# Designs tried in a protein design run: peptides against a protein of PDB entry 6B4J. Part 126

Target 1, 315 residues: chain A of PDB entry 6B4J
Amino acid sequence: DITMQWYQQLQDASMQCVLTFEGLTNSKDSQAKKIKMDLQKAATIPVSQISTIAGSKLKEIFDKIHSLLSGKPVQSGGRSVSVTLNPQGLDFVQYKLAEKFVKQGEEEVASHHEAAFPIAVVASGIWELHPRVGDLILAHLHKKCPYSVPFYPTFKEGMALEDYQRMLGYQVKDSKVEQQDNFLKRMSGMIRLYAAIIQLRWPYGNRQEIHPHGLNHGWRWLAQILNMEPLSDVTATLLFDFLEVCGNALMKQYQVQFWKMLILIKEDYFPRIEAITSSGQMGSFIRLKQFLEKCLQHKDIPVPKGFLTSSFWRS

## One batch from the design tools (peptide; made by RFdiffusion4, then SolubleMPNN)

Design b1_p20_5_s1 (from b1_p20_5, 8 letters changed)
Fold by OpenDDE base, seed 2:
Structure b1_p20_5_s1 (fold): chain B 315 residues (1-315), chain A 20 residues (1-20)
Amino acid sequence: as target 1 above (315 residues)
Amino acid sequence: SESEEIRKELLESLEELLKQ
């Protein structure tokens, strides 16, 4: 399976990255620990500062992240920090930065859907300049949300139930599995972030180049989802999230082909979702239904709320 | 162009889905 090979390749690259900076992470030296913490803060704090407030502030954050990844010193926590402070510094920062982007999907976007767009445009722009960060974003995303690949993890003989639950994307703490609503919120946030990344370009980059992970991957994702059996509650939720965020962009890009796909979803795939939907899961189902019906009736998919406009970039 | 090739691949993938 080509999809599973791609998944595994990204996971292997991520694991190899971790091994590369293990010396930095495991060091008992006080100076090395200080460098590690400074680099971690320098990589993660700018991402946490991303907001919908002003395009100028977003540019400052982008420039800071790019400067850090380019080996330039940046100010963080009142100190000058550079990846050159340690031979493993760049790999560590790339990994932690990618991890933080996905974490913002998991946490911030999960709670505030509109946050997907400013986070995604920075992530996309950084990915364009630093492909390794993009690969690591995918690796982190795929590990936390296998539905972003998409695939459904299978239970293997001898596997602990908790480990299987974690593979499915659930958080398990003290032998307690995460509630379904919280799980779906986190998955939703990550899918929404991904759907935003694949359609957004950093406006101050070389937009003549092909998007490093563009809408073609969105089409691939939909095609793969439609070729899979639906999963109860999960499929209806994430399909809605994906289409709400990137459906307008896909419509504009693929036009007639997009509408053929949407009809296929409504006529062939939606009944399969309905067949596995319980009465307690009707909320997600109804939301998807209403969205599809409205889009097909109007022959339009609305621009998602929070989409970055020209006015945002002038602020 | 790479874009045309991608679009062709996507069309083929969609056609395969529609044949099912």
Scores: peptide ipSAE 0.030, ipTM 0.680, DockQ to the pose 0.135
Fold by OpenDDE base, seed 1:
Structure b1_p20_5_s1 (fold): chain B 315 residues (1-315), chain A 20 residues (1-20)
Amino acid sequence: as target 1 above (315 residues)
Amino acid sequence: SESEEIRKELLESLEELLKQ
């Protein structure tokens, strides 16, 4: 399976990255610990500062992240910080930056769906300039949300239930599994972030270049989802999230082919979702139903709320 | 157009995936 090979290759690359900076992360030396903390803050704080307020502020954040990844000194916490402070500094920063982007999906976007767009446009722009960060974003995303690949982890003989639950993307703390609503909220945030990344380009970059992970991956994602048996509550939730965020972009890109796929979803795949939907899960099902019916009736998918306009970039 | 050809290829790929 080509999709599973791709998943495994990204996970292997991520694991190899962790091994390369293990000396920095496991050091007991006080100076190494200080460098690690300074680098971690320099990588993650700018991402947490991303907001929908102004395009100029977003550009400043982007420039700071790019400068850090380029080996230039940046100001963080009142200190000058550079990846050159340690031989493993660049690998560590790339990994932590990618991890933070995905974390903003599962936390910030999960709570505020509109936050997907400013986070995604920065992530896309950084990915264009730093491909390794993009691969690490995918690795983190795929590990936390296997539905972003997509695939469904299988229970293996001898596996602990908690480990299987973690593979499915659930948080398990003190032998207590995460509630389904919180799980779906986090998965939704990550899928929405991914759907935003694949359609957005940083406006101050070379737009003549091909998107490093563009809408063709959105088309692939939909094709793979449609080729899988639906999961109760999960499929209806994430299919809606994905289409709400990138459906307009896919419609514009693939035109007639997109509508053929949407009809296929409504006529062939939607009944399969219905067949596995319990009375307690009708909320996600009804939301998807209403969305599909509205889009097919109007022959249009609305631009998602929070989509970045030209006026945003002039602010 | 090149875009139409790409879209056609993607649809064919989708159809092949759904037959599996």
Scores: peptide ipSAE 0.030, ipTM 0.692, DockQ to the pose 0.118
Fold by OpenDDE base, seed 3:
Structure b1_p20_5_s1 (fold): chain B 315 residues (1-315), chain A 20 residues (1-20)
Amino acid sequence: as target 1 above (315 residues)
Amino acid sequence: SESEEIRKELLESLEELLKQ
């Protein structure tokens, strides 16, 4: 399976990256520890500062991240920090930056769906300039949310239940599995972030270049989801999240083909979702149903709430 | 155009999905 090969390649690259900077992360040297912490803060703090407030502030954050990745010194925590402070500094920063973007999907976007867009546009712009960061974003995303690939992890003989739960994307702490609502909330955030990334381009970049991971991957995702048996609650939830965020963009790009897919979802895939939906899970199903019915009736998918407008970039 | 080719490829992929 080409998709699984791609998944594995990204995971292998991510693991190799971790091994590359192991010297920095495992160092007992006080200076190395300080450098590690400074680099980690420099990589992650700007991402946490991303907000919907002003385009100018977003540009400043982008420029800071780009400068750091370009080997330039940046101010972080009152200190000048550069990836050149350690031979493994760049690899470490790229990994931590990518991890932080996905974490913002998992946490910030999960709680505030509109936050997907400013985070995604920065991530997309950084990915365009730093492809390795993009690959690492995917690796982190795929590991935390296998549904972003998409695939459904299977239980293997001899596997511990907790390990299987983790593979499914659940958090397991102290032998307690995460509640389904919290799990779905996190997965939703990550899918929404992904759906935003694939459609957004940094407005100050070279717009003539092809998006490094564009809407074609969104189409692939939908096609692959539709080829899979639905998973209870998960499929209805994430399909809604995905379509709410990038449905308008997909509609504009794929036009008639998009509507054919939407009809296929309503007519062929919905009954399959319904068949596995329990009474307690009807909320997600109903939400998806109402969304699709509204879109098909109006022959339009609304621009998602929080979509960045020209006025945002002038602020 | 590259866009048309992509759309065609995606349509073919969708058609394959519909045959399953």
Scores: peptide ipSAE 0.030, ipTM 0.682, DockQ to the pose 0.109
Fold by OpenDDE base, seed 5:
Structure b1_p20_5_s1 (fold): chain B 315 residues (1-315), chain A 20 residues (1-20)
Amino acid sequence: as target 1 above (315 residues)
Amino acid sequence: SESEEIRKELLESLEELLKQ
């Protein structure tokens, strides 16, 4: 399976990255610990500062992240911080930055769907300049949300239940599995972030270059989902999230072919979702149904709420 | 099934678009 090979390759690369900076992360030396913490803050704080408020602020955040990744000193916590402070500094920062982008999908976007767009445009722009960060974003995303690949993890003989739950993307803390609603909320946030990344380009970059992970991957994702048996509640939820965020962009890009796909979803795939939907899960199903029916009736998919406009970039 | 063939054709069409 080519999809699983790609998944595994990204996970292996991520694992190798972790091994590369293990000396920095596991050091007992006080100076190394300080450097680690400074680098971690420098990588993650700018991402947490991303907001929907002003394009100028977003540019400042982008420039700071890019400067850090470029080996330039940046101000963080009142200190000058550089990846050159440690030989493993760049790998560590790239990993932590990528992790933080995905975490913003998991937390911020999950709670505020409109936050997907400013986070995604920064992530896309950084990915364009720093491809390794993009690969690590995918690795983190895939690990936390296997449905972003997409695949549905299967229980293997001899596997602990908690490990299987974690593979499915559930958080397990103190032998307690996460509630389904919280799980779906986090998965939704990550899928929405992904759907935003694949359609957005940093406006101050070389937009003539091919998107490093563009709408073609959205098309692939949909194709793969449609070729999988639906998972109860999950498929209906995430398919809606994906189409709400990037459906307009896909419509513009693929035109007639997009509408053929949407009809296929409604007429062929939807009954399969319905067949596995319990009475308690009808909410996600009905939401997807209403969305598809409205889009097909109007022959239009609306621009998602929070989409960045020209006025945003002038602010 | 006919539906499986439609899904397969769509996937193939999508894959072709991805190669362009």
Scores: peptide ipSAE 0.028, ipTM 0.669, DockQ to the pose 0.493; fails the geometry check

Design b1_p20_5_s2 (from b1_p20_5, 7 letters changed)
Fold by OpenDDE base, seed 4:
Structure b1_p20_5_s2 (fold): chain B 315 residues (1-315), chain A 20 residues (1-20)
Amino acid sequence: as target 1 above (315 residues)
Amino acid sequence: SESEKIRKELEEKLKELLEQ
């Protein structure tokens, strides 16, 4: 399976990256520990500062991240920090940065859906300039949310139940599995972030270049989802999240083909979702149904809340 | 059915995208 091969290649690259900076992460040297911490902060703090407040602030954050990845010194926590402080510094920063972007999907976007757009536009712009960061974003995203690939992890003989649950994207702490609502909330955040990334371009980059991971991947994702049997609660939730965030962009790009897909969802896929939906899980199904019916009735998908406008970039 | 046709078209499109 080509999709699974792609998934595995990204995971292997991510694992290899971890191995490359293991010396930095496992060092007992005080100076190395300090460098590690400084680099980690320099990589992650700017991402945590991403907000919907002002485009100018977002540009500053982007420039700081790009400078760091380019080997330039940046100010972090009152210190000058550079990836050149350690031979493994760049690999470490790329990994931690990518991890942080996905974590913002998992946490910030999960709680505040509109946060997807400013995070995504920075991620997209950084990905354009630093492809390795993009690959690592995908690796982290796929590992935490296999539904972003999409695929359903399978239970293997001899596997611990907890490990299987983790493969499905659940958090397991102290032998307690995450509640379904929290799980879906995190998955939703990551899918929404992904849906935003594939449609956004950094406005100060070279727009003539092809998006490194553009809307064609959104179309692929939808096609793959629709060719899979639905998973209870998960499919209805994530399909809604995806369409709410990038449906307008997909509509503009694929036009008639997009509407054919929506009709397919309504006429063919909804009954399959309904068939596996329990009475206690009807909320996600109903939400998707209502969204789709509204879109089909109006022959329009609204621009998502939080979409970045020209006025945002002038602020 | 129209739905089956659309599904096949999407499958073909998926294949094309994955081969890139």
Scores: peptide ipSAE 0.022, ipTM 0.605, DockQ to the pose 0.717
Fold by OpenDDE base, seed 1:
Structure b1_p20_5_s2 (fold): chain B 315 residues (1-315), chain A 20 residues (1-20)
Amino acid sequence: as target 1 above (315 residues)
Amino acid sequence: SESEKIRKELEEKLKELLEQ
């Protein structure tokens, strides 16, 4: 399976990255610990500062991240920090930066859907300049949200239930599995972030270049989802999240083919989702139904709330 | 059915996208 091979390749690359900077992360040396903490803060704090407030502020954040990845010194926590402070510094920063982008999907976007767009445009722009960060974003995303691949992890003989639950994307703490609502909220945030990344380009980059992970991956994702059996509650939730965020962009790109896909969802895939939907899960199903019916009736998918306008970039 | 035709077309496109 080509999709699973791609998944495994990204996971292997991520694992190799972790092994490369293990010396930095496992060091008991006081100076190495200080460098590690400084690099971690320099990589993650700018991402946490991303907001919908002003395009100029977003550019400053982007420039700071790019400078750090380029080996230039940046100010962080009142100190000058550079990836050159340690031989494993660049690999560590790339990994932690990618992890933080996915975490913002999991936490910030999950709670505030509009936050997907400013985070995604920075991630896309950084990915364009630093392909390894993009691969690591995918690796982190795929591991936390297998539905972003998409694939459904299978229970293997001898596997602990908790490990299977973690593979499905659930958090398990103190032998307690995460509540379904919290799980779906986190998955939604990550899918929304992904859907935003594949459609956005950093406006101050070379737009003549091909998007490193563009809308063709969105089309692939939809096609793959439709070729899979739906999962209870999960499929209806994430399909809605994906289409709400990138449906307008996909409509513009694929036109008639996109509408054929929406008809297929309504006529063939909806009955399959309905058949596995319990009375307690009807909320997600109804939301998807209403969205698709509205889009098909109007022959239009609205621009998502929070989409970055020209006025944002002039602020 | 028209739906089956659309499925086949989507599967073919998926294959093309994955082979690129």
Scores: peptide ipSAE 0.021, ipTM 0.622, DockQ to the pose 0.721; fails the geometry check
Fold by OpenDDE base, seed 5:
Structure b1_p20_5_s2 (fold): chain B 315 residues (1-315), chain A 20 residues (1-20)
Amino acid sequence: as target 1 above (315 residues)
Amino acid sequence: SESEKIRKELEEKLKELLEQ
């Protein structure tokens, strides 16, 4: 399976990255520990500062992240910090930065869907300039949300139930699995972030370049989902999330073919989702149904709420 | 059926994208 090969390659690259900076991570030296903490803060704090407030602030954050990844010193916590402070500093920062982007999907976007767009446009712009960060974003995303690949992890003989639950993307703490609503909320945030990344370009970059992970991956994702058996509650939830965020962009890109896909969902895929939907899960199903019916009726997919406008970039 | 045709087209598109 080509999709699974791609998944595994990204996971292997991510694992190799971790091994590369293990010396920095496991160092007992006080100076190395200080450098590690400074680099970690420099990589993650700017991402946490991303907001929907002003385009100018977003540009400052982008420039700071790019400067750090370029080996330039940046101010963090009142100190000058550079990836050159340690031979493993760049690999560590790239990994932690990518991890933080995905974490913002999991936490911030999950709670505030509009936050997907400013986070995604920064991530896309950084990915364009630093491809390794993009690969690591995918690796982190795929590991936390296998549905972003997409694939459904299978239980293997001899596997512990908790390990299987973690493979499915559930958080398991003290032998307690997270509640389904919290799980779906986190998955939704990550899918929405992904759907935003694939359609957005940093406006101050060279837009003549091809998007490093563009809308063609959105089309691939949809095609793969539709060729899979639906998973109870999960498929209806994430399909809605994905289409709400990037449906307008996909409509513009794929036009007639996009509408054929929506008809296929309504006529062929909906009955399959319905057949596996319990009475307690009808909410996600109904939401998807209403969305698709409205879109087909109006022959339009609305621009998602929170989409970045020209006025945002002038602020 | 029309649905089968559409599905086949989507599958073909998926293959093309994965080969890139």
Scores: peptide ipSAE 0.022, ipTM 0.624, DockQ to the pose 0.776
Fold by OpenDDE base, seed 2:
Structure b1_p20_5_s2 (fold): chain B 315 residues (1-315), chain A 20 residues (1-20)
Amino acid sequence: as target 1 above (315 residues)
Amino acid sequence: SESEKIRKELEEKLKELLEQ
C-alpha cells in the first residue's frame, strides 16, 4: 500500500531525527542542558504567540522562526539563542517546531477552530523554506491522528490494549483512556489544521512555486476516506471538519469533480455512515448531513470562519 | 452507474497523486 509506505517513511525519518539529536537531549552536561532548554523555548514560544490579532505580528513571528532555522541568533526569554550553539541544535529545533505546530492543532484549534488559519499559514510558509520541518509536521500529525493519513490502525496479536488505544490516537494516562468527546475534539483540531495548511500560502513568499503539500493532498485524503469503510463517529466528524475548512478551496480547484464527489458522499457514502451510527452518535452524522445538503442546495461551499482576509494582512 | 464512475475516478486520482 503506497499510503502506508509513505506513512512509514515519514515515521522512520522522524525517528532518525530523534536519534540524530539524542546527544543533545541525553547530555548530562549543564551547559548542554541549558542550550537544549533555550532552543526548545526558541522553537516553541513563537508558535504559541500566533494569534488572529494582526498580520504584522504574524509576520514578526514568521521572521523569528525562519531566522532561527537559518542559523541566525534570535532573542528568546531575554537571551540570544542560535541553533549553532550545538551541532545537533538545528535537528532538535526542527523537530520541536514541527511538534509544536501539531500540538497547536491538538489544543488551540481543537478549542478555537478559527485559530487554524494563522497557525497554518505560518506552518505552510515555514514548510516552503524548510521542507524537513514539513515532513516532521506530517510525521507528528500522522502519529497523533492516523486519520490524517488516513488509515485505521488495527489490533495486532500480543499488543496491549493501551498501546492499541494510543495507536488509535487516544491518550491513556494512569491506565485511564481518554473520553470519546475529548478524543474527537483533539482529532478535529488536527484535521482542521491540516485542511488549512494544504490550502494556504505565506503571502510574502514566492507564490510562483508549487505548494510543498497542497490541495492535491486534500483530494487524495478525500478519495482515500471514501474508499475506506467508515468508522463510527470518527468518519462523520472528521469529514465534516475537513470539508468545512477546505471545501471552498477544493470547490474552486476541482469544480465539477468536487461536486461529483459531494454527490457521491450524499448518495453512496452517507448510507454506510448511517448504518454504523448509534443513537448517541447522531450529532456528528446530522451535522455532516446538514452541511452537505446546504452546500448542494446552494451550489456553494462557504468560506470558512476565520479565513484570513486582505484586511488582516494590512493590520 | 454514475456513482460507480465517480468512485472509480476518485480511485484513479488517488493513485495518480500518490505516484507523483
Scores: peptide ipSAE 0.023, ipTM 0.604, DockQ to the pose 0.740

